# Peptides against a protein of PDB entry 3ESW: the designs that were tried, part 228

Target 1, 322 residues: chain A of PDB entry 3ESW
Amino acid sequence: NNIDFDSIAKMLLIKYKDFILSKFKKAAPVENIRFQNLVHTNQFAQGVLGQSQHLCTVYDNPSWHSIVLETLDLDLIYKNVDKEFAKDGHAEGENIYTDYLVKELLRYFKQDFFKWCNKPDCNHCGQNTSENMTPLGSQGPNGEESKFNCGTVEIYKCNRCGNITRFPRYNDPIKLLETRKGRCGEWCNLFTLILKSFGLDVRYVWNREDHVWCEYFSNFLNRWVHVDSCEQSFDQPYIYSINWNKKMSYCIAFGKDGVVDVSKRYILQNELPRDQIKEEDLKFLCQFITKRLRYSLNDDEIYQLACRDEQEQIELIRGKTQ

## One batch from the design tools (peptide; made by RFdiffusion4, then SolubleMPNN)

Design b2_p26_7_s2 (from b2_p26_7, 13 letters changed)
Fold by OpenDDE base, seed 2:
Structure b2_p26_7_s2 (fold): chain B 322 residues (1-322), chain A 26 residues (1-26)
Amino acid sequence: as target 1 above (322 residues)
Amino acid sequence: NDSIIDKISEKTKLSKSTVKKLLKEL
């Protein structure tokens, strides 16, 4: 009997749609109890929840998007995108234009806009004086620094003039548009907002081993694409595990529509023990938070996102970056 | 049969695990 795979596939898609829509209804009492118990008893789960409450929503601010677009040299950016896109003769269609835009934003951000700050320059001696700076430690923000969501200020003494220079670790990305300097945290924070300001689907990826980056959903590639502003890297998820030989345990992606364990995309070798939470509990946690983030979405939006989630899970299992 | 699941997974673009689950509900 020739199995009519097309008929079965159609029936399964109907059943799947109904199943997905049923999952995004209000959480069952048992799921709420499990969630509450997990976040109260597991520090890693509490950390993931805390990050989700910020990272999943903070970048969806239209006023911030306007400020970003007003601050960037859009004429330069689009001129460069158009120039690179024209080289390929438009053969790959309109969807690839967004990939060129993200690549140019990576270039522009690293080369023209933002600066890496390992140590600050001396406020008294001026530019290129960071070599003369000795760390004295960290302290809380002052009254001015506190206005810009600053949790920590690094304190440096100039070996030349003896003056103190403060390096506030701002978490306000609008303040970062002014300061235009930082480390991986500031880079990723502002760059995530920049990508969001262009209307892109973006996730913030947190690595437990003190690194952070972005993922962008490419409509051309039809998948989540690794994006690291610090590295000017597009679609190079291997750079941490292979090029840096970095040891890692967890990579968690935070977006407006979900929280996803993306560790399999980035942890290709030198995996550290995943002992912070049970795998089943992490999976449950990410699904539960994702469910909450989608409570206001309509049936079609829920279904489309679920289709993306399934494709990503297939990708992550196959280990094929296609 | 794993071959059936693979073909249905390809056609539906659903994960093999999802296909397996849905097939049990048919």
Scores: peptide ipSAE 0.206, ipTM 0.870, DockQ to the pose 0.741
Fold by OpenDDE base, seed 5:
Structure b2_p26_7_s2 (fold): chain B 322 residues (1-322), chain A 26 residues (1-26)
Amino acid sequence: as target 1 above (322 residues)
Amino acid sequence: NDSIIDKISEKTKLSKSTVKKLLKEL
């Protein structure tokens, strides 16, 4: 009996669509109870929820996108993208243009636009004086700093002139367009907004072990692509585990359309204990938040996103990004 | 059974686990 694999495949895809659409309908009362109990009893779950409430939606601001596009040197960016696309991209089709754009944005951001700040320069002594700065500790924001979503201000004393310099850790990405400096948090925050401003599908990836980066959905590669603005890195998810020998426990991606545990993409070795939450509860949490984020989407959008999610899960299991 | 699941997974682009689940509901 020749198994008609094509007929079986068609039937399974229909069943899968119906299953997905049923799954993304309003959460059952039992799921709501489980969710509430989980976020009230598990601190890690509460943290993931809190981050999702901000990171999944904050970058979907059209006014911010306009400000970003008005601030960047778009002529330079597109000139460089067009130049690289003209060399190699015509043979690969139009979808590869976006990969060239993201690569140029990484270059432009690191080389031309933003600065790494371990220590601030002395406000009195001027540029290239950070070596003379001694940390005195951290404090809360003043009244002006508080306007720009500042949680912490690092305080430094200049060893040369004795003056105090404040380094506010701004979380307002529009303020970061002005200050043009920071650490991994500021870099990732502003760069996530920049990518969103070009109409790209972007996720913010939080690592429990004090690092953050982006993922961009490449239509050319048809997958989520690792993007680290600090490292000017495109499609190098291995850099943390392999190159840095970093020990990690959790990597969680936050996007408009979902929250996903992406630990398997980045934690290739030196895995720390995943003891903050049960694996089943983390999976449930991410799925539950993802359902909530998709409540306003139509059936076709829900189905397409679910197909993308399934492909990502296959990729993460197969290690295709290795 | 595993070879059938693999072939269906390739054709549908669904995970083996999803294929197994959907086949049980058939």
Scores: peptide ipSAE 0.210, ipTM 0.869, DockQ to the pose 0.737
Fold by OpenDDE base, seed 3:
Structure b2_p26_7_s2 (fold): chain B 322 residues (1-322), chain A 26 residues (1-26)
Amino acid sequence: as target 1 above (322 residues)
Amino acid sequence: NDSIIDKISEKTKLSKSTVKKLLKEL
């Protein structure tokens, strides 16, 4: 008897849909109590919640998207995308075009638009004077810097002229469109907004060991793709653990539709102790926040996102990004 | 049993664990 695998598959998908929809109903009182207790008793959980309240929503700002698109050289970007897309023999309308767009945005951002700032140039001596700068420490923002969501200002003295140069660490990505300089935080913040401004599904990935990057959902590859603006890197999740030999404990992805522990994608070796929270509690926390972010979605949207979540979990278990 | 689960997992794009769970509920 030929097992009708198609009939069984259809029946299982119906059952799966119903099961998923049941999970995304309003949280039970017991789940709310568990969540409240977890975020009040565990500092790491509180940190993840605090980050989710900002990172999951801040980039979904249509006004910011307009400002970004008005600021970028869109003619140059699309000219380069079209050129590389045509060179590789792709037809118009293929989902792979978006991967070419993200690759060009990585190139454009690193090569043409934004600058790495380990130390600022001296405001008095001018360009290429950062080697002459000595750090004096950090201060709170002044009245002008405070307008642009500045948490701290790094202070530098020029060894040549003796003048003080301020390097404000702005968290306002619109201010970063003007300043066009920073470290991994500023790079990832503005680049996340840039990708969002093109209507892409993007997550902000926070690593506990002082790095941040993006993930983009490729419709062509049908998965989350590693994207690092600092490295001009596309689909190279191994660069931190293998190439840099970086030790890491946690990588958490923050998006409009969910919070996901993506540590297994990036921590391939040199794993640091995961002692900040119980694994079960972290899983619960991410699922609970994700559930809250999806409360306004319809049954079809919830189901489609749950299918993505399941595929991602399969990928993360198999260790195969390919 | 494993071959059936693998084939259903491929068709449904569900994890083997999820397929196993759902099959037990049939």
Scores: peptide ipSAE 0.194, ipTM 0.866, DockQ to the pose 0.775; fails the geometry check
Fold by OpenDDE base, seed 4:
Structure b2_p26_7_s2 (fold): chain B 322 residues (1-322), chain A 26 residues (1-26)
Amino acid sequence: as target 1 above (322 residues)
Amino acid sequence: NDSIIDKISEKTKLSKSTVKKLLKEL
């Protein structure tokens, strides 16, 4: 019995396309009710929704992209990309060039552009004076700091000169292009914008256990790739669970086209209890938000994204990114 | 029948669960 697997596969792909399209076109009232009830009754769901409203759209700002590209040393970046690309014997036009670009952006950002700020330098004493800084606590932003989406300002006193230095925790990534310093939040925020400014498909990954990073969709690898600007890390999703031995419960990726639970990519050991939401409800939530983000897309775009989603789900189930 | 699902999954690049679901709707 020669099962024509090719014919069956073709039929299933047609049915799959129709199924996907039907799922996106039908706003089932029941799903809306379930969604509303979930976000009103579950704080974690509300948090995911709130984050999606910001993180899924904030980086799609053409004016910000222009400012970023004007601020970066593009000549240096592309010189280094071209050098490493040529060194490895790749031809121009290969999809792998973008992977080299992201790797150089990681290098450039960490080594040349941005600074880790555990404590600020003293505004009076100048560079490399952070060791002399004593934390006094945190306060709300002043009138100037408030212009740059600042929620909290850390206050430090210099042990040498006695002056106060403010370290505002800016959420405006354009302000971060000026300040050139921060912690994981500022790093990931600005680096996400940087990657977006190069026209890349990027997601912001939020970890419940106080870390954040990016994912970039590599056309060469045909998958989402872990990218951590703080670590200058490319395609090393294991670093948190294995290298850091970090305990984690949730990793949620936020992109313009969807919200995805990517916990399985990053939580390889030391899994904390996933008790904040039912797994089925989290899956529903992410799918529902993703559906909303895709409402304006055409049938072909919806289908292509659904194919990406399916491949990602296969990857996440198989644990293949080792 | 797992072998059939696996072959179809490989050809379609759909998950086994998606293949199973779509086959039930045939």
Scores: peptide ipSAE 0.213, ipTM 0.870, DockQ to the pose 0.707

Design b2_p26_7_s3 (from b2_p26_7, 13 letters changed)
Fold by OpenDDE base, seed 4:
Structure b2_p26_7_s3 (fold): chain B 322 residues (1-322), chain A 26 residues (1-26)
Amino acid sequence: as target 1 above (322 residues)
Amino acid sequence: NDSIIEKISEKTKLSKSTVKKLLKEL
């Protein structure tokens, strides 16, 4: 009985490898037509594609990684990591060290490095003057702000001095290393780059209901781990649905190696109607984009990623991240 | 069939759906 199951399992793994490789190597013309039709006819699909074109690749910039590592207090970070790692009695070289690193990066980023900005401080009055700021609206970037991938600038007037303060919503994460302030978008953008700069497997998670966060692939836990820089949260995917009682419809993860609907990880209750796209079409879309992102990978890389994807799908079906 | 699929799924670490698909192609 056991010998037969092991033989069957080995045969199935071989067939699975061949099946995966065949799927990745064959761009079926029919799939391309379906994809083109989907992104041209469905706005949500077009949005996911557009986001994938940016978010899947933008953080894979070695020059940016160097700038990040030069900007962070690495001595402090590693000192704290080593301290917490040693307290828990772990041996050097364990994959768990990276989890401690991510936890410290969350701490460091929120407590020491980056600031939440509901309203900017007055440029004239200085620090802790945000309470005196009245929003006047938003406008396009000026010539200087436009250099840093700025789409919108929020304008504020100081009630004390009457001066105007601009709060540009920069999308350039390198500019965010200088400004060190923002909302969930700026936080997630820069923090995603920070994690990538340490050589980590990271995904950017977009939620349709105006939130964004990261996922990190923990080699210790052997899964994708929820990471929210705004919340200093590690492995707490439930915080949105349970703690915040947030209503959500879609959570899409964007990484260099794929696009994944991770809604099942985060939408535990209060699910909004998923009416923007057919479930089958969304699944197809994510798989198609993922396939394109992997075209340059070798057969072993493709297979390893497919095994990772399969484990994630099992996890998402079983709801086991609780 | 379900018990066999489950055992194979556990051994292969493939989803039950993937195991079912692969078994149909055998």
Scores: peptide ipSAE 0.220, ipTM 0.871, DockQ to the pose 0.692
Fold by OpenDDE base, seed 2:
Structure b2_p26_7_s3 (fold): chain B 322 residues (1-322), chain A 26 residues (1-26)
Amino acid sequence: as target 1 above (322 residues)
Amino acid sequence: NDSIIEKISEKTKLSKSTVKKLLKEL
């Protein structure tokens, strides 16, 4: 009997739509109890929840998007995108233009806009004096620094003039548009906002082993694409495990529509023990938070996102990004 | 049959696990 796979596929898609829509309804009491118990008893789960409460929503601010677009050299950016698109992009269709835009934003951000700051320059001696700076430790923000969501200030003494220079670790991305310097945290924070300001689907990826980056959903590639502003990297998820030989345990992606364990995309070798939470509990946690983030979405939005999620899960299992 | 699940997974773009669950509900 020739199995009509097309008929079965159509029938399964109908059932799947109904099933998905049923899952995004109000959580069952048992799921709420499990969630509460998990976040109260597991520190890693509490950390993921805390990050989701910030990272999933903070970048969806239209006023911040306007400030970003007013601050960037859009004429330069689009001129460069148009130039690169004119060489090779016309053959690939309109959707590839956004990939060129993200690549140019990576270039622009690293080369023209933002600066890596291992140590600050001496406020008294001026530019290129960071070599003369000795760390004295960290302290809390002062009254001015505290206005810009600053949790920590690194303190440095100049070996030349003896003056103290403060390096506040700002978490306000609008303040970072002014300061234009930082480490991986500041880079990823502001770059996530920049990508969001262009109307892109973006996730913030947190790695437990002290690194952070972005993912962008490419409509051309029809998948989540690795984006690291520090590295000017596009679609190179292997750089951490392979090129850096970095040991990692968890990579968690935070977006407006969900929280996803993306560890399989980035942890290709040198896997550290995943002992912070049970795998089933992490999966449950990410699904539960994702469900909450989608409570206000309509049936079509929920269905489209669920289809995207299933494709990503297939990709992560098959290792197709390798 | 794993081959059937794979073909349906490819056609529906659903995960093999989702296809397996939905097939049990048919």
Scores: peptide ipSAE 0.209, ipTM 0.874, DockQ to the pose 0.711
Fold by OpenDDE base, seed 3:
Structure b2_p26_7_s3 (fold): chain B 322 residues (1-322), chain A 26 residues (1-26)
Amino acid sequence: as target 1 above (322 residues)
Amino acid sequence: NDSIIEKISEKTKLSKSTVKKLLKEL
């Protein structure tokens, strides 16, 4: 008897849909109590919650998207995308076009638009003077810097002219469109907004060991793709663990539709102790926040996102066996 | 049983664990 795998698959998908929809209903009182206790008793959980309250929503700002699109050289970007897309023999309307767009945005951002700032140039001596800058420490923002969500200002003295140069660490991505310089935080912050401004599905990835990057959901590849603006890197999740030999403990992805522990994608070797929270509590926390972010979605949207989440979990399990 | 679960997992795009759970509820 030929097992009708298609009929069985269809029946299981119906049952799965009902099961998923049951999980995304309003949180039970016991789940709310567990969540409140966890975020009040565990500092790492409190940090993840605090980050989710900002990172999951801040980039979904239509006014910011307009400002970004008005600031970028869209003619250059699309000209380069169209050129590379046509060169590789793709037809119009293929989902792969968006992957070419993200690759060009990585190129454009690193080569044409934004600058790495380990030390600022001297405001008095001009360009290419950062080598002459000595750090004096950090200060709070002044009255002007405080307008642009600045928590810290790094202070530098020029060894040549003796003048002080301020390097504000702005968290306002619109201010970063003007300054066009920073470190991994500023790069990832503005680049996340840029990708979101093109209508892309993007997550901000926080690593506990002082790095940050993006993930983009490729409709062509049908998965989350590693994107690092600092490295001009597309689909190279191994660069940190393998190429940099970086030791890491946690990588958490923050998006509009969920919070996900993506550590398994990036921590391939040199894993640091995961002692900040129990694994079950972290899983619960991410699921609980994700559930809250999806409360306004309809049954079909919830189901589609849950299917995507399940596929990602399969990928993350298989990647450890390769 | 494992071959069946694998085929269903491939068709449904569900994890083998999820397929196993759902099959037990049939």
Scores: peptide ipSAE 0.201, ipTM 0.870, DockQ to the pose 0.704
Fold by OpenDDE base, seed 5:
Structure b2_p26_7_s3 (fold): chain B 322 residues (1-322), chain A 26 residues (1-26)
Amino acid sequence: as target 1 above (322 residues)
Amino acid sequence: NDSIIEKISEKTKLSKSTVKKLLKEL
């Protein structure tokens, strides 16, 4: 009996749509109890929830998008994108233009706009004086620094002039448009906002082992693409595990439409123990938060996002990010 | 059974686990 795979496939897609729509309706009372118990009893779960409450929504600010677009050299950016698109992009179709845009934004951000700050320059001695700076420790923000969501201020003494320089670790991305310097946290924070300001689907990826980066959803590649502003890296998820030989346990992606464990994309070798939460509980947590983020979406939006989620899970299992 | 699930997964673009789950509900 020739199995009609096309008929079976059509029937399964109908059942899948109905299943997804049922799943994304209001959480059952038992799921709410499980969620509450998990976030009250597991510190890692509480941390993921706390991050989701900020990172999933903070970048969806139209006023911030306007400020970003007014601050960037859009003429330079689009000139460079148009130049690269004119060489190769016409053969690949219009959707590739956005990939060229993200690549140019990576270039522009690293080369023309933002600066890495391991140590600050001395406020008295001026530029290129960071070599003379000795760390004295960290303290809380002052009254001015506290206006810009500053969690900590690093204090440095200049060995040449003896003056103190403050390096506030701002979490306000609009303040970072002014300061134009930081480490991986500031880079990823502002670059996530920049990508969002161009109307892109972007996630913030948190790694437990003190690194952060972005993912962009490429319509051309039809998948989530690794984007690291610090490294000017596009579609190189292997750089941490392979090139840096970094040991990692968890990578969690935070976006407006969901929270996803993306560890399988980035942890290719040197995996650390995943002992912070049970795998089933982490999966449940991410799904539960994702469900909450999608409560206001219509049936078609829910279905399209679920299809995207399913493709991502297939990709993560197959190791096809190469 | 695994070859059938694989073909259905390719046609539907659903994961093998999702295909297996949906087939059990048929």
Scores: peptide ipSAE 0.218, ipTM 0.873, DockQ to the pose 0.728

